# Peptides against a protein of PDB entry 5HDT, part 108

Target 1, 163 residues: chain A of PDB entry 5HDT
Amino acid sequence: MVVKTFMDMDQDSEEEKELYLNLALHLASDFFLKHPDKDVRLLVACCLADIFRIYAPEAPYTSPDKLKDIFMFITRQLKGLEDTKSPQFNRYFYLLENIAWVKSYNICFELEDSNEIFTQLYRTLFSVINNGHNQKVHMHMVDLMSSIICEGDTVSQELLDTV
Target 2, 163 residues: chain A of PDB entry 5HDT as posed
Amino acid sequence: MVVKTFMDMDQDSEEEKELYLNLALHLASDFFLKHPDKDVRLLVACCLADIFRIYAPEAPHTSPDKLKDIFMFITRQLKGLEDTKSPQFNRYFYLLENIAWVKSYNICFELEDSNEIFTQLYRTLFSVINNGHNQKVHMHMVDLMSSIICEGDTVSQELLDTV

## One batch from the design tools (peptide; made by RFdiffusion4, then SolubleMPNN)

Design b2_p22_6_s3 (from b2_p22_6, 11 letters changed)
Fold by OpenDDE base, seed 4:
Structure b2_p22_6_s3 (fold): chain B 163 residues (1-163), chain A 22 residues (1-22)
Amino acid sequence: as target 1 above (163 residues)
Amino acid sequence: GSAKVLSKEELEKLKELGKEAF
């Protein structure tokens, strides 16, 4: 698969560019990150993952605090992977597959609190992984964690203890 | 500026758009 940057997409229309830019700004708001409906939060996370895919390898956000909030939010949504029989499992799978393939969390390496973010990600993934998951889910989880470990320059002791 | 509040349905549309480009 090929990851396309925002300017290299086949559908490089002004309408699409405006849509994704507006989406990026709106979904980063507290209204969506703290939305009371868990299904809405899941959809928000999926859309955020799409935004990161489009803007890869860069991010559409310049605020380190905002980026931290977003990835902590996405990490919390991944808890939904635990129940494989949930009607929303396919959307949780989409979230996992997307962020694993795009390596979205790699943006966090430039953040001061990167180790905290990665630690929470690993703890979450290890807490939800179970024998009910098929091979594809397991592979995406492993790929996501392994990629971060291999590409990271420094790893805190806390993160090492988690892995 | 003012930000549009998106509905659940609108978010689903945006998700599908992203999935299509994946």
Scores: peptide ipSAE 0.039, ipTM 0.648, DockQ to the pose 0.059
Fold by OpenDDE base, seed 5:
Structure b2_p22_6_s3 (fold): chain B 163 residues (1-163), chain A 22 residues (1-22)
Amino acid sequence: as target 1 above (163 residues)
Amino acid sequence: GSAKVLSKEELEKLKELGKEAF
């Protein structure tokens, strides 16, 4: 189990935890993860990020395969950060800010395919980063990537070379 | 901290749309 990186005092109430626990199972379904509408997928990703924030450092999911699917899904949504003029950019920013602050991806360290997840995350972030992004976006990207490097003793050389 | 994207009510609506559970 990953140590707590998100402060207890910043977590939502137990009442909200109960509410989102029931929702968590539905949001992780193929219906939502493979939804044809990109705006729906973005919304789902934001909700999943909220779930990880609420339950950090734990997750309401016990299946490693499901956790991998979720984080690969979130990673795919981060591609939307490329267009800073998109009407949905503010939600993409929310997604980035949330997962960076909570250090949500650190749950992946215990997964067999953690290196694959982190590699795909780094590739995605480097593919979308551009001069149109303000300082806050850059800071969140750096914080997200550096946290994984600093916490990961088992990070592959391939991932390190990507940085 | 960032404001939540969805309210509790909106989250419940999403839950109703999804019947699949893993």
Scores: peptide ipSAE 0.044, ipTM 0.655, DockQ to the pose 0.049
Fold by OpenDDE base, seed 3:
Structure b2_p22_6_s3 (fold): chain B 163 residues (1-163), chain A 22 residues (1-22)
Amino acid sequence: as target 1 above (163 residues)
Amino acid sequence: GSAKVLSKEELEKLKELGKEAF
């Protein structure tokens, strides 16, 4: 199998998408989502974000439970945005920029637990946002949250309390 | 700064880790 990073694929042909489908499924396994190394988890999150970008607007994952696990996992990684001086901050920024631009979380609207996912996302973003973030970071956070609010049919009271 | 780019080496490392996991 050709060694190629997911960010280099950027809307590959259907044939290439099929080639990397198995890898996409592997990256969503518990082995990677629960990996003990924080840097590995961040790398996995970035790869998963790239997978969603490549396959957008569809997801290569069919299990609602798996999709929930993935987005809850990505949400947990976004906690790393709090430390703007971290040597890994640029990768956290990449993760945020990617999911905001692609509107990756919009896939969650079809999930039964969408409100839980969005609530955790909002709580996480509001917990990490600070004055150390530049305008671009703030814009991505706002874009991500506003897109979900505007495109959602209903918002739970819990989510409203979070916002 | 610019976003960090994932390296092919890092992806290969993940692939190898995956092989060990399955």
Scores: peptide ipSAE 0.055, ipTM 0.676, DockQ to the pose 0.041
Fold by OpenDDE base, seed 2:
Structure b2_p22_6_s3 (fold): chain B 163 residues (1-163), chain A 22 residues (1-22)
Amino acid sequence: as target 1 above (163 residues)
Amino acid sequence: GSAKVLSKEELEKLKELGKEAF
């Protein structure tokens, strides 16, 4: 089991992708997505983000329902960005930076419930953004949201209302 | 679909890896 940081921005080789497949499947289980420890959930989210980075622009998951669960889960973890003084903030930043750079959520456009996912993402980001965040955090949030709007064929009115 | 659940030992290993990576 290997977890790579955002510093390694390059996609892994096919051999490494195969290695991470088991990890990807394990992390998508209810055991991890519903883990009672918030720090574990954050770590899981970061690992999932890394997995999406590795497999970009595709996903190692074949179930649309599972993909939805994963991204809804990641979205929930982004709530931790609110407290810039948290000891875990750097990991929340890592999560944001990764998914913004990779445009991980764009995989969700293939899901019928994409608008629900994006709406929750936008609501979450707007709920946590504050003046305590530095310019980099703001840029990543804007990049993430604008990319979804620009690359999506259609968005719900609810999503548009949040923009 | 459901995937194999990691053992407690595997979970701890994951946590340790996370500490190193993040």
Scores: peptide ipSAE 0.026, ipTM 0.591, DockQ to the pose 0.053

Design b2_p22_6_s4 (from b2_p22_6, 11 letters changed)
Fold by OpenDDE base, seed 5:
Structure b2_p22_6_s4 (fold): chain B 163 residues (1-163), chain A 22 residues (1-22)
Amino acid sequence: as target 1 above (163 residues)
Amino acid sequence: GSAKVLSKEELEELKELGRKAF
């Protein structure tokens, strides 16, 4: 099973693809997704975002359950956007910028639990958004949410009601 | 495009860490 996204992008070099392919399985393991250090989890999320960017519109993962775990994991990391004064905010910004630009979450449309994933994403974003965020952060949040609404024919009414 | 957070060397370190986890 080859997972596809709804966005067509140019892929990075074959050398980088080879590197990230070898890393993909390890990054998706419980060792990293459930790592006790929050800074490690943030770095893992950024690496996963890079993997999706490099392999777009495809993904090196074949398990729908693993993909769900990954995106639920990334969603949890986005909670760190709330504190704009955090020393790690720049990496949280990178995570948001990357997944918004690549439309990484759009790969989830083919998953049976897509509505759950999108609902959790929207709830998380609305919980952390505040007036301390600059225009770029707001734009990425809007782009991320609007792309899902505009391209999703199977988006539940419950999800739409959250907007 | 977004600037990469980790270098190739840092990614290799993560690979090694992951390999040891199994």
Scores: peptide ipSAE 0.030, ipTM 0.649, DockQ to the pose 0.042
Fold by OpenDDE base, seed 4:
Structure b2_p22_6_s4 (fold): chain B 163 residues (1-163), chain A 22 residues (1-22)
Amino acid sequence: as target 1 above (163 residues)
Amino acid sequence: GSAKVLSKEELEELKELGRKAF
């Protein structure tokens, strides 16, 4: 696990944070989160993951409801990991790798509906994992789930039933 | 929620982020 202080040292510059602020706000709009094109939604999810990487351990979003919407949105995109032969699989892999390394979902611990978000994430990952995935994909899935369990102060019974 | 139109600069930033997703 990467400690918070180490992550801060490896973050993007303050100049980049300022540059992406407006983009971050636009990407969280209903226009992108509810876009009718599946490939566009995947690209948006990857960009949102990059935003969380840049601003880690914080986020440019101040609304708890907006943060919940974003992570529920990202979770829905992870369903695409199921088909390893998809032309877009590399983007799904990037999404998984990024959020696992950055521990992006950890910001959800501050949200009232954190257990709902984590439960949905675990159910999605267990739903898509299969023998077609290589060792790296499996490793990132395990890292993502285990990190949340280790850093969480409380775990609901619903989440325990999912694991 | 609100929907905003991206400027040319913001669109280029989005494309750059997209290129990193490979």
Scores: peptide ipSAE 0.033, ipTM 0.616, DockQ to the pose 0.062
Fold by OpenDDE base, seed 2:
Order: structure tokens, then C-alpha cells, then sequence
Structure b2_p22_6_s4 (fold): chain B 163 residues (1-163), chain A 22 residues (1-22)
């Protein structure tokens, strides 16, 4: 039996959305966001990214504070993109590819602390980008950052200075 | 390279961890 992956999940499937709603809420708990295992945190981040993909353009989270925590968490995981030789690099790539394609961070525009989130994202991306990254990685990073700049009504000067 | 995606098995493992936590 072929194991179904998250990439095979349909954004328009209401059944799947209902199925994973509880999971979405649980994954945002401190238990997972502060899990001591780095690999588990990466897995959680990928799963959260998939949740955002499924529920796009909205999110199943109603708490602004929780959304902030989630995206700050995801941003922290992106630090793992630095080492292209890591056994988990492909999963980090998946995380990047997903959030870039879906434009997941755009949900943060509704948050009061959006500029903080975006600033941390940009700083993280610029800190991990290196010559070991192929064109695809660079493209996703640029796409992610450009989308935020283009669609944002306002960005902080700090964010602009980061770019 | 191609991205490694999460499987249903991995998802179920996370669910189980969640169930234990709550």
C-alpha cells in the first residue's frame, strides 16, 4: 500500500481539513513547539506548513498570539537550511518550498507584530543562505521575501534595512 | 534535489504524541 504524503493532500478537500483540524491545534501547543528534539521540531514545522497549505488562504488558528508563536517557530527551524549536507536538508527544503509557494507568511499581515515576524524571517534567510544552495533554494527564498514586500501595505524600516 | 515530504505514518506519530500530551 502506497503511503500517502502531505503533498498528496488536496487544499480543497473539506474532509481532510476536518480530519486534521485537531492536529493543527495540537501541533501549535507548547509541547510540540518547545519539543527538545530538533528533528521533531522540524517535523512539526513541516506539518504546520502543510496545515497552512491545506487551509490557505486562511488559517485554522484564531489566536493572534498563537499564530505569532507558530511563525516564529517555523522561522527558527529555517536555520537548518544552512547545512546543505545535513541528512534532514531535504525536509528543510520541503519546509522552504512549501511556505514560499503557499505564501504562508502572508497570513501574518493581520497580526500586530507582523513586522517582527517578517524581520526575523528575513534575518534568518540571509543568515543561512550560502554558496552551497542551488538555484531552487535561492529562488524560493527570493520568492518568499518578495511576496511579503509586494503584498504588504507597510513594512518597518528595520525590515527594509534587513533586505 | 526533490523535497522529502511527510508521510501519513509520520503524521500519525505526531498525532499519537499529541494524544499523550493532552
Amino acid sequence: as target 1 above (163 residues)
Amino acid sequence: GSAKVLSKEELEELKELGRKAF
Scores: peptide ipSAE 0.032, ipTM 0.655, DockQ to the pose 0.043
Fold by OpenDDE base, seed 3:
Structure b2_p22_6_s4 (fold): chain B 163 residues (1-163), chain A 22 residues (1-22)
Amino acid sequence: as target 1 above (163 residues)
Amino acid sequence: GSAKVLSKEELEELKELGRKAF
């Protein structure tokens, strides 16, 4: 596993800082984004969300394709919010709360495929929202969607159809 | 990587995340 390999290295303080920056970048690799374990993918999503929080407002990821992959990945994990009785629901809530508070998706406006990302996000949120969710969950979902709408210069017809 | 240098607190947080996840 890539993370364990890096973490097992002996390093001084400056080398360690560079190492963990590299680790942040490696968390976005296909190895982690396509991990077969659902719980691992959730943890990866939470870590990525925390990375965005730490580096806000500027993410350490420079590749548009990589950013798209990350946010499409995070969006897929948000599907886990549907089952409020899941043992992992609190982690899904953490993911939602984090990305809503930080407004992590706002960096997607720089991406060519921003409309695709936002459309998938909205579809996912509306597909999982249900009466089992408390007011806080609903608030975070609304905040997340509203922030994107308010900051967006244009809204595609596809996105409008999703809302 | 054009990101800023991590502070001590940020580094420790990332370190903890890594240990928890992997």
Scores: peptide ipSAE 0.031, ipTM 0.621, DockQ to the pose 0.157

Design b2_p22_7_s1 (from b2_p22_7, 14 letters changed)
Fold by OpenDDE base, seed 2:
Structure b2_p22_7_s1 (fold): chain B 163 residues (1-163), chain A 22 residues (1-22)
Amino acid sequence: as target 1 above (163 residues)
Amino acid sequence: SKMEERKKLLKERAEEAQKKRK
């Protein structure tokens, strides 16, 4: 399983990182980002999150437009956190936990469209936050959002209105 | 630079994330 491969991979596994580099690139293709199966898209998002972890600080994606597409894609998947009773909730939690720990969204500060990305992230998170989420989920969401605010040089008015 | 500092922090966070997972 591809998702398990990236879950277990360490940053210092240089040989494996080279081996799976092409796979990492292919996972960011429109074929996967626009895959019709919701469960497949979730798995792809989890893999992409781990790819940012594994290759940190240098993501293998060189195109700013591609990076934007990826983070917008991951953001869309986070919508699934809204249903705590979903059989896929644990994978959505995995995605959230990863991006909260790694704070991979901070890569976006180097992008021209960073404010758009962060705005969509915040809107998505606030749209799914509910009292059914346990403390860990809340902590991850708060930690993620706080870090972006603290490290940001500029924040759009739209983002400020969302917060 | 800010970029260099962000990269340093990102790498550290990624390493710590993997440790937490294990």
Scores: peptide ipSAE 0.717, ipTM 0.962, DockQ to the pose 0.894
Fold by OpenDDE base, seed 3:
Structure b2_p22_7_s1 (fold): chain B 163 residues (1-163), chain A 22 residues (1-22)
Amino acid sequence: as target 1 above (163 residues)
Amino acid sequence: SKMEERKKLLKERAEEAQKKRK
């Protein structure tokens, strides 16, 4: 399984990183980012999150537009956190935990549209956060948002208003 | 360099994330 492959891969596995590079690139294609199946999109998002982890600090995606598309895509998947009783919630949690630990969104500081990406992330997280979430979920959400604020030199007023 | 520091932190966090997972 593709998601398991990236989940278990270490950053120092140079041969494996090279072997699965084309797969990593393919997972970021429009075919997967715009896949009609919600569960497939979630799996893709989890893989992409692990790809950022594995190839850190250099994501294999060289196009700023592609990077923006990927993070906007991941952000859209986080909406699934709203239903804590969903059969897929554990996978949504995996996605959240990954991006909270790795802080992969901080790659976006090199992008011109970073404020747009961060704004959408904050709006999404605030739209799904609820009392049904346990302390770990809340902690990851807060940690993720705080890291972006702390590292950012210039944050849009829109983002500040969201916080 | 801020960019270099960011890359350093990204790498460290990625490594720690995998350790936490195991």
Scores: peptide ipSAE 0.708, ipTM 0.961, DockQ to the pose 0.870
Fold by OpenDDE base, seed 4:
Structure b2_p22_7_s1 (fold): chain B 163 residues (1-163), chain A 22 residues (1-22)
Amino acid sequence: as target 1 above (163 residues)
Amino acid sequence: SKMEERKKLLKERAEEAQKKRK
């Protein structure tokens, strides 16, 4: 399975990283980012999160526009965290945990539209956070948001209004 | 530079993330 392949891959596996580079690029295509199946999009998001982990600090995506699309895509998937009883909740948790541990969104500081990306992330997280989430979910969300605020030089007024 | 520091942190966090997963 593609998901397991990237999940188990280490950063120092240079041969594997080169072997699966084309697959990583294909997963970021519009075909997958705009896939009509919600579960497929979630799987794609998890793979993309692991791709950022594996290839850190340099994502294999050379286009700033593509990077923006990917992070906006991942942000949209995080909306699924709202339902703790969902059969896919564990996979949504996996996505959140990966992003919180790796801090892959911090790649966006190099993008012109970073404030837009961060604003959408914060709005999404605040929209889904609820008392039904366990402590781990809350901690990951707080850790992720705090890291972005601390590392950034400035944030947009829109982001400040959201917080 | 700030960019270099960010890249360093990204790499370290990625490595630690994989260790936590194992």
Scores: peptide ipSAE 0.715, ipTM 0.962, DockQ to the pose 0.873
Fold by OpenDDE base, seed 5:
Structure b2_p22_7_s1 (fold): chain B 163 residues (1-163), chain A 22 residues (1-22)
Amino acid sequence: as target 1 above (163 residues)
Amino acid sequence: SKMEERKKLLKERAEEAQKKRK
């Protein structure tokens, strides 16, 4: 029910956003972020990406610690992009396309641990990039990484060494 | 692009909502 609800939402009114706020907050709980099923975690990541899309440019998650947990969680799910033949690849592609287009990670610039988050993202992306990926996948990966570099006022040396 | 236009609309909507809360 929760999965269908957020995937079908697109630039909803403020009243609708308020209606589903509690569901959005519940989805970011440890119960879902630490769910033992890998496929469930992927669906949770997609829903979280949709929530960021719906509430853009703001986010319903105001806690810096919670935001860090969410983006570290999403970053871990991106490892699934490594297997292009997986039956779940289309959902991983959806996740990548969404966060790249929305520029969801830009919210992390407000976080104290932004450099850690970006470093983990870059390391993850470079670890899964392969010649089996089509042009669209490559473009989304490049767009995501380039956007962070171009929009950030400062980049750590560790991140620069990763690029 | 259409996607960039959507981003602008979302930003505008958010700003308007913030003004109404004041």
Scores: peptide ipSAE 0.018, ipTM 0.541, DockQ to the pose 0.131

Design b2_p22_7_s2 (from b2_p22_7, 12 letters changed)
Fold by OpenDDE base, seed 5:
Structure b2_p22_7_s2 (fold): chain B 163 residues (1-163), chain A 22 residues (1-22)
Amino acid sequence: as target 1 above (163 residues)
Amino acid sequence: SKKQRRKELLKKRAKEAQEKRK
């Protein structure tokens, strides 16, 4: 499966990275980002998160508008963390863990709409945080949010009000 | 530059993330 392909791929696998480059680009198309099936969108988000990992530090998505769309898309998928009993929760956790470890949202610091992206991320995370989440989930959420504040020179007042 | 530093950190963290999975 496509998810497994990117999950297992190493950054130093230059031949594989070249082989699956077109697939990586296709996964960021509107067809997948606006797919009507929420389970498909979750799988796409996981693939995109791994694509940022594999091609780091240069994501294959060069358009600032496309990058914004992707991160806003990933942010929307994180809402699925709210239901800890969902059959798909482990896949939502996979997405969160990847984002927290890789900190791919740091790419957004180079985008003019970074404050909007970070604000939506924080609002989404605070909307799903609950006492039902285990310590690992909480640690990833806190690590992700605190790293953005620490690594950014400035943040919008709206973001500061959210924190 | 700050941009270059961020790229270096991203590359490092991406590598470490995959190592954590093993």
Scores: peptide ipSAE 0.752, ipTM 0.969, DockQ to the pose 0.873
Fold by OpenDDE base, seed 3:
Structure b2_p22_7_s2 (fold): chain B 163 residues (1-163), chain A 22 residues (1-22)
Amino acid sequence: as target 1 above (163 residues)
Amino acid sequence: SKKQRRKELLKKRAKEAQEKRK
């Protein structure tokens, strides 16, 4: 299980990081990012989130455009948090928890399109947040959004209007 | 620099995240 492999891997596993580097790169291909199966896309998103964790502080993706695509992709997957009764909700929670703990979106501050990425993230989170979510989910969402605002020197007016 | 600080925080948070899972 690829998801389990990255889930269990830590940052100090140099040999494993080298071994799975090509897989990490492959998971960011259009084949997976545009995969027709939403469950596959969710699994890919979870892997990508862990990849950012494992290779922190340097993502293995060297292209700013690719990084943007990945974060926009992850953002789209967070839409699945809207249904708390979904069989896949626990995996969506895993994705949220990872992003909230690692703050991998902070990589985006180095990208020209950071405001677009953050805006889409906030719009997505606000679109899915509901009273059915437990306090833990709410905490992760708030923590994630607050950290971006606090870290950023300036944010777009559009983002400010969303908050 | 702010960029360097962000990298340090990212590395630290990534490590802490995995520790939380254990």
Scores: peptide ipSAE 0.724, ipTM 0.965, DockQ to the pose 0.869
Fold by OpenDDE base, seed 1:
Structure b2_p22_7_s2 (fold): chain B 163 residues (1-163), chain A 22 residues (1-22)
Amino acid sequence: as target 1 above (163 residues)
Amino acid sequence: SKKQRRKELLKKRAKEAQEKRK
């Protein structure tokens, strides 16, 4: 299973990182980002999150446009957190936890369209936050959002209005 | 630089994240 491969991979495993580099690149292709199966897209998002972890601090994606697409894609998947009773909720939690711990969105600070990315992230998170989420979910969401505000020097007015 | 600091933090957090999973 591809998700398990990246899930278990250590960032210090240089040989494995090289071996799966092409796979990492392929997972960011339009074929996967626009895959019609929602479950597949979730799995892809989880893999991409782990890829950012594994290859930190340098993601294998060199194109700023591609990076933007990936983070916008991941953001869209986070919408699945809204249904706590979903069979896939644990995987959505995995995605959130990864993003909150690694704070891979900090890569976006180097992108020209960082404000757009963060705005969409905040909008998405606020749209799915509900009282049905346990303390861990809330903690991750708050931690993620707080860290971005603290790390950023400036944010767009739109983002400020969202917060 | 701030960019360099961000990279260092990212690397550190990535490592810590994997440790938390164990």
Scores: peptide ipSAE 0.754, ipTM 0.969, DockQ to the pose 0.863
Fold by OpenDDE base, seed 4:
Structure b2_p22_7_s2 (fold): chain B 163 residues (1-163), chain A 22 residues (1-22)
Amino acid sequence: as target 1 above (163 residues)
Amino acid sequence: SKKQRRKELLKKRAKEAQEKRK
């Protein structure tokens, strides 16, 4: 399965990175980002998160608009963390854990619309965080948000209103 | 530069993330 392929791939696997580059690019197409099935979108998001990990520090996506679309897409998927009893919660957790460990959103600091991306991320996380989440989920959410605040030079008023 | 530092951190964290999974 595609998800497992990227999940198991190491960033030092140059041959595999080259082999699956076209697949990585294909997964970021509008076909997948706008797929009508939410479970498919979640799988795509997990793959994309691993792609950022594998190709770090340089994502294979050369278009800043595409990068923005991807991160906005991933952010939308994080809404699924709200329901801890969901059959897909473990996969949502995987997504959260990945982006919290890798801090892939820090790629966005090089984008013109970074504040928009971070604002949406914070709003989404605050909207889904609840006392039903275990300590690990809370830790990842806090760690992710804290790292962005610490790394950022400026924060938009909209983001300040959210925090 | 900040940009270079961010790249270094991204690379480091990506490696550490995969190690944590093992």
Scores: peptide ipSAE 0.753, ipTM 0.969, DockQ to the pose 0.885

